# Designs tried in a protein design run: peptides against a protein of PDB entry 3KDP. Part 20

Target 1, 230 residues: chain A of PDB entry 3KDP
Amino acid sequence: PFLIFIIANIPLPLGTVTILCIDLGTDMVPAISLAYEQAESDIMKRQPRNPKTDKLVNEQLISMAYGQIGMIQALGGFFTYFVILAENGFLPIHLLGLRVNWDDRWINDVEDSYGQQWTYEQRKIVEFTCHTPFFVTIVVVQWADLVICKTRRNSVFQQGMKNKILIFGLFEETALAAFLSYCPGMGVALRMYPLKPTWWFCAFPYSLLIFVYDEVRKLIIRRRPGGWVE

## One batch from the design tools (peptide; aimed at target 1 C183 P184 L195 K196)

Design b2_p14_7_s1 (made by RFdiffusion4, then SolubleMPNN; from b2_p14_7, 12 letters changed)
Fold by OpenDDE base, seed 4:
Structure b2_p14_7_s1 (fold): chain B 230 residues (1-230), chain A 14 residues (1-14)
Amino acid sequence: as target 1 above (230 residues)
Amino acid sequence: LLEELLAAILESLA
């Protein structure tokens, strides 16, 4: 998010506070819960890792985590961001290069895509209105990400949802997201303005996409062992 | 503090 904010000079899609809430709030319990996941049914059929050749973190894992899943997550967040701004009169093309004028408090006549002028305060309200739905979008996509991380090779349908700590983590991150989104004073304290409940559904297509993508990937791995997709 | 840091980052990018 922040890299695109810099490169495209768009209004800030996700605030630093919301990033910290993701990294330190919503992701901690779910990530810890993976340590308690039941071993895959086929784990004892796999060759032990060669500590000299097989790194715990390799290029394939980095590519999967950051290059594929992380990019889909970012796309989900940006989709929500662009939809909200478009509903407020700012089309995606108009946002390119707008950051400098957007963040200038002395400019109170920034035009939207329809010629409506926006004061600095109005622009910051709509920006902070984007931060909460972007955050919630990430949480909803993280549901799928956490679930797909349960297994390396087996389908989630084969592994099942037996990890009670993981299930608790999913409820905890959702409850925390709801608290941060709807608790009175969060707009002042965290610059997270409340969102319409309908915005929770904006991420669902991307969450489904991640889930389907990973299940297809795992299916390919099971059918073609030793492929580049592992 | 975070707002100040963000403001400083934004100012540096302007």
Scores: peptide ipSAE 0.011, ipTM 0.357, DockQ to the pose 0.028
OpenDDE base, seeds 1, 2, 3, 5: peptide ipSAE 0.010, 0.000, 0.009, 0.008; ipTM 0.334, 0.329, 0.397, 0.365

Design b2_p14_7_s2 (made by RFdiffusion4, then SolubleMPNN; from b2_p14_7, 13 letters changed)
Fold by OpenDDE base, seed 1:
Structure b2_p14_7_s2 (fold): chain B 230 residues (1-230), chain A 14 residues (1-14)
Amino acid sequence: as target 1 above (230 residues)
Amino acid sequence: VLAALLAALAESLA
């Protein structure tokens, strides 16, 4: 998010507070829950990792986590961001380079894609209105991310959803996201303005995409062991 | 607690 904010000079898509809410709030319990996941049914058929030669975090894992899944998550967030801004009159193409004028307190006549002028205060309300749905979008895609992290090779349908702590984590992160989004005073305290319930659904295609993508990846790994996708 | 910490952080950054 922040890299695109700089490179494209767009209004800030995700605030620092919302990032902290993700990293310290919504992701903690889910991540801990993975420690309680049952071993895959085929785990004993795999050779043990050599702790001296085999890195726990390898290039393939980094590529999957940050390069593939992380990019799909970011796309989900940006989709929500662009939809909200478009509904407020700012088409995606108009956002390019707009940051300089957007963040200037002295410019109160920033035009949207339809020629409507926006005061600095109005722009900041719209910006902060984007932060919360972006955050919620990340939570929704994290559902899929957490579920796909249950296994490395087996399908989630083979593994099942027996980890009660993981299920609790999914509810906890969702409840926390709802609390941060809708609790009175969060707009002032955290710059997290309430979102329309419809914004929760913006992430669902991306969450499904993550899930399907990983299931297909795992299917390929099972059918073609030792492939580049492993 | 997290909300309070984040609120305090937000106040410190404002």
Scores: peptide ipSAE 0.013, ipTM 0.498, DockQ to the pose 0.043
OpenDDE base, seeds 2, 3, 4, 5: peptide ipSAE 0.008, 0.010, 0.011, 0.010; ipTM 0.432, 0.464, 0.477, 0.451

Design b2_p14_7_s3 (made by RFdiffusion4, then SolubleMPNN; from b2_p14_7, 13 letters changed)
Fold by OpenDDE base, seed 2:
Structure b2_p14_7_s3 (fold): chain B 230 residues (1-230), chain A 14 residues (1-14)
Amino acid sequence: as target 1 above (230 residues)
Amino acid sequence: SLAELLAALLLSLL
């Protein structure tokens, strides 16, 4: 998000405070819950890893986590961002290079894609209106990400949902997301304005995509052990 | 329309 904000010079899609709410709020309990996940049924049939050669975090795991799943998450967030801005008159193409004028408090006549002029205050309301739905989108895609992280090889349907701490984490992150989105004063404190409940559904296709993608990946691993997909 | 924009954005992801 922040790299695209700099490179494309678009209005800020996700605030720093909102990022901190993800990293320190919604992700902590879910991440800790993975430490309590049951071992995969075949783990005892595998040779022990060589600690000198077999890294816990290899380039392939980094590529999967940041290069694939992280990109899908970012795409989900940006999708929601562009939809909200377009509903407010700012088409995606018009946002390119707009940041400089957008953030200038002395420019009160920034035009949208339809020639409507926007004051600095109006622009900042729209910007902060994007932050909460972007955040919620990330939480919704994290449901899928957390569930797929339960296993490397087994299907989630084979593993099941037996980890009560993980289930609690999913409820906790959702409850926290709802609290941060709808609690009075969050607009002032965190620049997180309330969102319409309909915006929660914008992320669902991406969550489903993440889930299906990983289940297909795991299916390939099970059918072709030792492939580049492992 | 919002629906057309959503469709265009979904298509751009594919």
Scores: peptide ipSAE 0.008, ipTM 0.453, DockQ to the pose 0.029
OpenDDE base, seeds 1, 3, 4, 5: peptide ipSAE 0.007, 0.017, 0.007, 0.012; ipTM 0.435, 0.503, 0.443, 0.459; seeds 3, 5 fail the geometry check

Design b2_p14_7_s4 (made by RFdiffusion4, then SolubleMPNN; from b2_p14_7, 13 letters changed)
Fold by OpenDDE base, seed 5:
Structure b2_p14_7_s4 (fold): chain B 230 residues (1-230), chain A 14 residues (1-14)
Amino acid sequence: as target 1 above (230 residues)
Amino acid sequence: SLAEFLAALAEALA
């Protein structure tokens, strides 16, 4: 998100405080819960890794975590961001290069895509209105991420949802997201303005995409062991 | 602590 903010010079899609809420608030309990996941049923049928040659963090793992899944998360967040700004009169093309004028406190006549003028205060309200739905979008996508991380090869349907700590983590991160989004004073303290409940559903297609993508990946691995998808 | 940092950040942004 921050790289696109710099490169495209768009209004800030996700604040630093919001990023901290993700990294330190919503992700910790889910990540810890994975330590309590049961071993896959076929683990004893796999060849052991060579501790001298096989790294725990390899290029393939990095590609999966950051290259593929991370890109889908970012796309989900940006989709929500662009939809909100478009509903407020700012089409995606109009946002390119707008940051300089958007962040200038002395410019109170920034025009949207329809010729409506926006004061600095009005623009900042819209910007901070985008931060919360972007955050919630990431949390909703993280539901799928956490579930797919339960296994490396077996389907989630084969593994099941027996890890009670993981289930608790899903509820905890969702409850925290709701608290940060709707608690009075969060707009002042965290610059997270409340969102309409309908915005929670904006990320669902992306969560489904991640889940389907990973299940298809795992299916290919099971059918063709040692392939490029593994 | 992280809590103190977040509190200080909230105060700086208020």
Scores: peptide ipSAE 0.006, ipTM 0.320, DockQ to the pose 0.039
OpenDDE base, seeds 1, 2, 3, 4: peptide ipSAE 0.000, 0.000, 0.000, 0.000; ipTM 0.284, 0.308, 0.304, 0.296

Design b2_p14_8 (made by RFdiffusion4)
Pose (drawn by RFdiffusion4):
Structure b2_p14_8 (pose): chain A 230 residues (1-230), chain P 14 residues (1-14)
Amino acid sequence: as target 1 above (230 residues)
Amino acid sequence: FTAIFDNIFDEVFE
């Protein structure tokens, strides 16, 4: 978001104070939750790891959290900022520029894609209404995430969901977001504004994509253990 | 809690 905010001079989809709600808020508990994960094989049957090679964090990993599942999380994140605005007038393209004027506190008269003229606080209350559900499609996608960052070889049907804590992290993470968006206050405190029902289910095809993609990875590996995918 | 449900109802009715 902050990257395109420079590229397409677009209204900032995800705000800063909004970001310290992911890893400090919704994300904390779900992550703490993996530490409670049983194994995937006789670990005490493999030679000991080797401090020089096979590191904790590596190429093959960053190539995943950033290069892959990372992007698909954003395509789902933007897609609903694109919906929050068009379902409210600003059909996408009439966005490729606004910021310069948009962020102006004096230019209370700005054309949308119909003619309607928006003030400042009038359209910002939509910009923040744009954060509030980018901040969701992010939490929504992190369901499909918290469930494939669960195993690294086994299909979820081979390992199942016996993690009666990780599941809590879900119910929390999600509900926390709703509370962070409906309590009389989160708006005037966090730029968090209540959402309309149709609004939450945006990232859903995307959460389910992240899900399906990861499952198919693991399968390949298990079919071809020395092959390219692994 | 009533206020939260009011906000939910307002947004549902819109």

Design b2_p14_8_s1 (made by RFdiffusion4, then SolubleMPNN; from b2_p14_8, 11 letters changed)
Fold by OpenDDE base, seed 5:
Structure b2_p14_8_s1 (fold): chain B 230 residues (1-230), chain A 14 residues (1-14)
Amino acid sequence: as target 1 above (230 residues)
Amino acid sequence: LEAIAEILARMAAE
């Protein structure tokens, strides 16, 4: 998110406050819940890791975490961001290079894609209105991310949803996301303005994509052991 | 840490 903000000079898609709410709020309990996950049924049938040659954090893990799943999450957030701005009159192409004028409080006549003029206050309202749905989008895709993290090789359908702490974590992060999005005063305190309930559904295709992608990956690993996908 | 403390303080004040 921040890299695209710098490179493209677009209005800030995800605020620092929302990032902190993700990293310290919504993600902690789900991450801890993985410590209570049952081992995969075939774990004792696998060869042990060679500690001299096999790194815990290898190129495959980095590629999966940052290069694949993390990028799909970012795309989901940016999709929501661009849709909201487009609905408010700012087409994606018009946002390129707009940040300088967007963030200038003395410019009160920034034009949208349709020639409508926006005051600084109006622009900041729509920007912060984008931050909350982006945050919620990340929470929704994290549902899939947490579920796929239950196993490395077996399907989630083989593992099942028996971890009650993980289920609690999913409800907790969702409840916290709803609280931060809709509690009175959050617009002033956190710059998180309330979102339309329909925005919760914008992330569902991406959440499904993450889940399907990982299940296909795991299927390939099971069918072709020792491949580059492991 | 200061940013976190400020956020928590604001949330507690509401």
Scores: peptide ipSAE 0.008, ipTM 0.377, DockQ to the pose 0.038
OpenDDE base, seeds 1, 2, 3, 4: peptide ipSAE 0.009, 0.006, 0.008, 0.000; ipTM 0.366, 0.353, 0.365, 0.334; seed 1 fails the geometry check

Design b2_p14_8_s2 (made by RFdiffusion4, then SolubleMPNN; from b2_p14_8, 13 letters changed)
Fold by OpenDDE base, seed 1:
Structure b2_p14_8_s2 (fold): chain B 230 residues (1-230), chain A 14 residues (1-14)
Amino acid sequence: as target 1 above (230 residues)
Amino acid sequence: LEEVLEILKKMLEE
């Protein structure tokens, strides 16, 4: 998100506080919950990792985590961001290069795509209105990420959802997201303005995409062991 | 790079 913010010079799509809430609030409990996941049914049928040749974290895992899943997450967040700004009169093309004027407190007549002038305060309200939905989008996408991380090779449908701690983690991150999004004063305290409930659904296509993508990946791995997709 | 650093600085100050 921040790289695109710099490169495209767009208004800040995700604030530092929201990033901290993701890293410390929503990701920790779900990640810990994976330690309590039941072993895959076939885990004992697999050959043990060769500690001399097989890295615990390999280039393929990095590619999956940061290159693929992370990009889908970012796309989900940016989609929500662009939709919100477009609904407020700022089309995506108009946002390119706008950051300098957007962040200038002395410019109170920044025009949107329709010629409406926006004060600095109004611009910051709409910017911070994007932060919360971006955060919520990440949380909703993380549901899929957490679920797909339950297994390395087996389908989630084969593994099931028996980990109560994981289920609790999903509820916790969702409850935290709802709290941060709707609790009075969060706009002032955390620069997280309330979002319309409809914005929760903006992430669902991306969450589904991640889920389907990983299930297809795992299916390919099961059908073609040792492939580049593993 | 300077712009990035300024942005980062601003983000840290906010």
Scores: peptide ipSAE 0.000, ipTM 0.315, DockQ to the pose 0.021
OpenDDE base, seeds 2, 3, 4, 5: peptide ipSAE 0.000, 0.000, 0.000, 0.000; ipTM 0.317, 0.343, 0.337, 0.328

Design b2_p14_8_s3 (made by RFdiffusion4, then SolubleMPNN; from b2_p14_8, 12 letters changed)
Fold by OpenDDE base, seed 1:
Structure b2_p14_8_s3 (fold): chain B 230 residues (1-230), chain A 14 residues (1-14)
Amino acid sequence: as target 1 above (230 residues)
Amino acid sequence: LAAVAAILRRMAEE
């Protein structure tokens, strides 16, 4: 998110407060819940890692987490962002380079794609209205990310959903996301303005894509052991 | 969703 904000000079798609709410709020209980996950049925058939040569975080894991899953998550967030701004008169092409004028408090006549003028206050309301559904989009794609993290090789259907702490984590992060999105005063306190309930569904295709993609990856690993995908 | 779930279940059984 922040890289595209710098490179394209677009209005801020995800605020610092929303990032903190993800990293310190919604992701904490889900991440802790993985410590209580049952071992995979085949774990004792695998050779132990060599602590001298094998890293816990290897290039394959970084490629999957940041290069693949992280990119799908970012695309989901930016899709939601561009749709909201387009519904408010700002087409994606018009957003390129707009940040400088967008963030200037003294410019109160920034034109949208249709020639409508927007005050600084109006622009900031629209910006903060984008931050909340971007945050919710991340939470929804994190449901899939958490579920796929239950196993490294086996399908989630083989592992099952027996971890009650993980299930609780999914409900907790969703309840926290709803609280932060809809509680009165969150717009003033956290700059998180309420989102339409329909915006929760915008992330569902991306969440499903992440889940299907990882299940296909795991299938390939099971069918072709020792492949570059593992 | 049911079709996707059926495909994923079939993939998990193989």
Scores: peptide ipSAE 0.040, ipTM 0.509, DockQ to the pose 0.017
OpenDDE base, seeds 2, 3, 4, 5: peptide ipSAE 0.027, 0.000, 0.013, 0.028; ipTM 0.407, 0.304, 0.358, 0.438; seed 3 fails the geometry check

Design b2_p14_8_s4 (made by RFdiffusion4, then SolubleMPNN; from b2_p14_8, 11 letters changed)
Fold by OpenDDE base, seed 5:
Structure b2_p14_8_s4 (fold): chain B 230 residues (1-230), chain A 14 residues (1-14)
Amino acid sequence: as target 1 above (230 residues)
Amino acid sequence: MEEIKKIIEEMEKE
């Protein structure tokens, strides 16, 4: 998100505080829960890793985690960001290069896509109004990410949802997201303004996309073991 | 826009 903010010179889509809430709040318990996942049924049919040639973190893992799943997560967040700004009169094309004028406290007449003028205070409220839904979008997409991380080859439907600690992690991150989004005073304390319940649904297509993408990937691996997708 | 105006009005009262 921060790279696109710099390159496209758009208003800040995700604040530092919301990033900290993701890293320290919503990711910790789900990540720990994966240590309690049951072994895949085919684990004894796999050859052990060669410690001389096989790195724990390989290019394929980096490509999948950052290049594929991470990009889909970012796209989901940006989609939500653009929807909210469009609902407030700022079309995506109009946001390109707008950051300089947006962040200037002395400019109180920034025009939206419809010719309406926005004060600095109004613009900052709209910006902070985008941070919470972007955060919530990441949490909703993380549901799919956590579920797909349960297995490397087996379908989630074959593995099942028997890990009670993982289920607890999903509820914990969701409850924390709801608390940060709707608790009184969070707007002042964390600059996280309440979101419309409808904005939660902006993330669902991307969460589904991650899930379908990974199930298709795992299906290919099962049909062609030792391929470039593994 | 109306919700943003309400938030602004609440912030101006603090």
Scores: peptide ipSAE 0.019, ipTM 0.592, DockQ to the pose 0.065
OpenDDE base, seeds 1, 2, 3, 4: peptide ipSAE 0.011, 0.015, 0.015, 0.013; ipTM 0.488, 0.529, 0.522, 0.521

## One batch from the design tools (peptide; aimed at target 1 K196)

Design b2_p15_1 (made by RFdiffusion4)
Pose (drawn by RFdiffusion4):
Structure b2_p15_1 (pose): chain A 230 residues (1-230), chain P 15 residues (1-15)
Amino acid sequence: as target 1 above (230 residues)
Amino acid sequence: SEFENFFETIEQIFS
């Protein structure tokens, strides 16, 4: 988001104070939760790891959290900023520029895609209404994430969901977000504004995509263990 | 109505 905020001079979809709600808020518990994960094989049947090679964090990993599942999380994140605004007037393209004027506190008269003129606090209360659910489609996609960052070889149907804590992290993570968006206050404190029902289910095809993609990866590997995918 | 508007908005985005 902060990247395109520079590219397409677009209204900032995800705000800063909004970000310290992901890893400090919703994400904390779900992550702590993997540490409670049983194995995937007789680990005490493999030679010891090797401090020089096979590191904790590596090429093959960053190529995943950033190069892959990472992007698909954003295509879902933007897609609802694109919906929050058009279902409120600003049909996408009439956005490719606004910021310069948009962020102006004096230009209270700005054309949308119909003619309607918006003040400042009038349209910002939509910009923050834009954060509030980017901050969701992010928590919504992290369901499909917290469930495939669960295993690294086994299908979720081979390993199952016996992690009676990780599941809590879900119920928490999600509900925390709702509370962070409906309590009389989170708006005037965090730029968090209540959402309309239709609004939550945006990232859903995306959460389910992230899900399906990861499952198919593991399968390939287990069918071709020396092959390219692994 | 909210669902219809939502899907029409999506259609407009892809048009």

Design b2_p15_1_s1 (made by RFdiffusion4, then SolubleMPNN; from b2_p15_1, 11 letters changed)
Fold by OpenDDE base, seed 2:
Structure b2_p15_1_s1 (fold): chain B 230 residues (1-230), chain A 15 residues (1-15)
Amino acid sequence: as target 1 above (230 residues)
Amino acid sequence: DELKRLEEVIKQLLE
C-alpha cells in the first residue's frame, strides 16, 4: 500500500496506526494459533527432507506468501479504497498524482471527478474514512489466509476445523477489528472512522479467491507430488 | 447528503 502511495501519488490508503493494528493486533493471535494446528494425516508417510536442498522456507513458499497471496490481499484493500473514493466523487484515474494537492492544507478547491470542490477538511475526512475499511478488508482476507495455512497439501475440507485455538484466533481478530471500527473515540484516538457494516462484505470475493486458489493448488500438489506448485 | 451525515458522525465522535 505504501509503495503504491508513493509511485502513484495517490491519497494515503492505509494509515500508520492501522498498519500497527494489523501487525501487532490482528495478526499475532492467528499466527500463534497455527502452532496448535493438528498435523496432516499423511505427514508420517512423507520422505524426510534433505537438509542440504530442502529449505524450511523455500523460494516457492516465499513466492506464494509474498507474491500471489500478498497481491490478492493488496488488491482487496485497494479495491475497497477505490470504491469508497469513487462513491465520494473521486474516480481511480483522477487520484493519480492528486496527493500533493490533497495533502496541502492551503488548497481548499481540489476538484473531484465531477467538478465538485473539496476543502482540506473534507478531503481528510474521506481519507480517514478509507483507513478503517481498508483495515477491515485485510482482516477479512486474513480469514482465508489463516485457514489455508492450516495445511501444506491436504484440503481444508479433509483437515477440518478442529483447532479450537485457531477458531478462537479468527473470532479474536474479528472482534478486535469490530472494536476498532465501531468503538466511540476511535476516530480521535486512532484516526479510524466508523464504517458501514456493508463494507465488511467488500472483501469477501477476494477472501474466496484466496481460498479457491489455495484449494486448487493443494489439489494439484496431491495429484502431482514434487511439482513446481508445491 | 451522505457526506454531511458522515461529518455529523465525526463531529459527534470528536465531542
Scores: peptide ipSAE 0.018, ipTM 0.457, DockQ to the pose 0.038
OpenDDE base, seeds 1, 3, 4, 5: peptide ipSAE 0.016, 0.013, 0.005, 0.000; ipTM 0.501, 0.375, 0.361, 0.318; seed 4 fails the geometry check

Design b2_p15_1_s2 (made by RFdiffusion4, then SolubleMPNN; from b2_p15_1, 12 letters changed)
Fold by OpenDDE base, seed 2:
Structure b2_p15_1_s2 (fold): chain B 230 residues (1-230), chain A 15 residues (1-15)
Amino acid sequence: as target 1 above (230 residues)
Amino acid sequence: DDLEKLEEVIKLLEE
C-alpha cells in the first residue's frame, strides 16, 4: 500500500496505525495458530526427498505462492479503497497525482471527478473512512489465507477444520477488526472511522479467489507429485 | 459529529 501511495501519488489508503494493527494484532495470533495445525494425512506416506534440490525448489515455490497471495491481498485492499473513493466522487484515474493537493490544508477547492469541490476537512474524512475498510478487507482476505495455509497438499475439504487454535485465531482477528471498526473513539485514536457493514463483503471475491487458487494448486500437486508446482 | 472528531484529530497532529 505504501509503495503505491508513493509511486502513484494518491491519497494514503492505509494509515501507519492500521498497518501496526495488522502486523501486531491480526496477523500474530493466527500465524502462531498455524504452528498447532494437525499434520497432513499424507506426510507419513511421502518418499524421502533430496534435501538439497527439493528444499530449494520448495522454498522458491512457497515464496512465489505467498508472493502471489500477498498481491491478491493488496489488490483486494486497493479495490475497496478505490470503490469507497469512487462512491465519494473520486474515480481512480483522478486520484493519480492528487496527493499533493489532497494533503495541503490550505487548498479547500480540490475537485472530484464530477467537479465538486472538497475542503481539506471533507477530504480527510474520506481518507480516514478508507482506512477501516482497507484494514477489514485485509482481515477478510486473511481468513482464506489462514485456511489454505493449513496444508501443503491436502484440500481443506479433506483435512477439515479440526484445529481449535486456528479457529480461535480466526475469531480473534475478526473480533479485533470489529472492535477497531465499531468501538467509539477509534476515529480519534486510530484514524479509523466506523465501517458500513456492506464494506465487509467487498473482500469476499478476493478471499474466494485465494481459496480457489490454492485448491487448484493443491489439486495439481496431488495429480503431479514432484512437479514444479509443489 | 464527524467533523468535530476530525478537528480534534487535526489539532492533535498539529501539536
Scores: peptide ipSAE 0.012, ipTM 0.420, DockQ to the pose 0.027
OpenDDE base, seeds 1, 3, 4, 5: peptide ipSAE 0.013, 0.006, 0.005, 0.005; ipTM 0.483, 0.345, 0.390, 0.389; seed 1 fails the geometry check

Design b2_p15_1_s3 (made by RFdiffusion4, then SolubleMPNN; from b2_p15_1, 12 letters changed)
Fold by OpenDDE base, seed 3:
Structure b2_p15_1_s3 (fold): chain B 230 residues (1-230), chain A 15 residues (1-15)
Amino acid sequence: as target 1 above (230 residues)
Amino acid sequence: DELERLQKVIKKLLE
């Protein structure tokens, strides 16, 4: 989000504090929960990892985490961001290069896509209105991400949801997201304005997409062991 | 210059 903010010179889609809430709040417990996941049924059929040649974090894992799943997650967040700004009169194409004028407190006549002028204060309200839904979108997508990370080859339907710590992690991150989104004073403290409950559903298609994508990937791996998809 | 080029590409993709 911050990279796109710089590269595209768009209004800030996700605040620094919200990023910290993701990194230190919503991601910690779910990530730790994966250490308690039951082994896949075929794990004993796999050869032991060679510590001299096989890295714990390999190029394939990085590609999956950042190149595929992470990209879909980011797209979900930005989709929410663009929808909110479009609903407030700023079409995506109009946002490109707008940051300089957007962040200038002395410019009080920034025009939207329809010729409406926006004061600095009004623009900042809209900007901060984007932060919470973007954050919530990330959390909702993280549900799917956490679930798919339970296994490398087996379907989630084969593995099941027996890890109680993982389930707790899902509730914890959701509760934290709700707290940060709706607790009074968060708008002032964290620049996270309250969001309409409907914004929680905006991320669901992306969560479903990630889930389906990974299940299909795992299916291909099971049918073609040692293929390029693994 | 490269940043400006990227911005132009993004603009075209968003049109």
Scores: peptide ipSAE 0.015, ipTM 0.477, DockQ to the pose 0.036
OpenDDE base, seeds 1, 2, 4, 5: peptide ipSAE 0.013, 0.007, 0.005, 0.012; ipTM 0.466, 0.378, 0.337, 0.365; seed 4 fails the geometry check

Design b2_p15_1_s4 (made by RFdiffusion4, then SolubleMPNN; from b2_p15_1, 10 letters changed)
Fold by OpenDDE base, seed 4:
Structure b2_p15_1_s4 (fold): chain B 230 residues (1-230), chain A 15 residues (1-15)
Amino acid sequence: as target 1 above (230 residues)
Amino acid sequence: SDLERLQKVIEELLS
């Protein structure tokens, strides 16, 4: 998200604090889940024929899969961001290169896609309105990611401890999202305005996309063992 | 405290 913000020079889609909350709060749980999953897999699987090569391959495959899922998550967040801005008069194409003028406190006549002029304060309200839904979108998409992590290597039935970690992760992410979205003062403290409940559903198509992606990936792996998609 | 410091640095970088 931050890279796209810099490259495209769009208004900041996600606040720095929110990014930190995602990185430290939400991304930590999947990482822990993976660590436990690997540990359980190492316990349950016979010694790999070539521990070094198989470990390296697995790490690359995991990295690739997480990279792909991360891209889908980012797309989900940006989708929500663009929808909110579009609803407020800023079409995606108009946002390109707008950051400089958007963040300038002295420019109070930034035009939207429909010729409406926006003051700095108005722009910041809209920007901060985007932060919370973007965050929530990522959290909702991460629910799917966590569930996928649960089923990625072993069957759901073989993942006893993983299920507990997954459930805890889902709870933690949801609680964090609710706290940041609805706790009084978050709009001032974290520049995250309260979220309309409808925005929670904006992420669902992307969650579904992640599920479909993972199922297709699993299907390919099953049909072509040792493929690059593993 | 470290998070607050990091936040401040990031905010400064984004400013």
Scores: peptide ipSAE 0.014, ipTM 0.342, DockQ to the pose 0.023
OpenDDE base, seeds 1, 2, 3, 5: peptide ipSAE 0.000, 0.000, 0.000, 0.000; ipTM 0.251, 0.271, 0.242, 0.293; seeds 1, 3 fail the geometry check

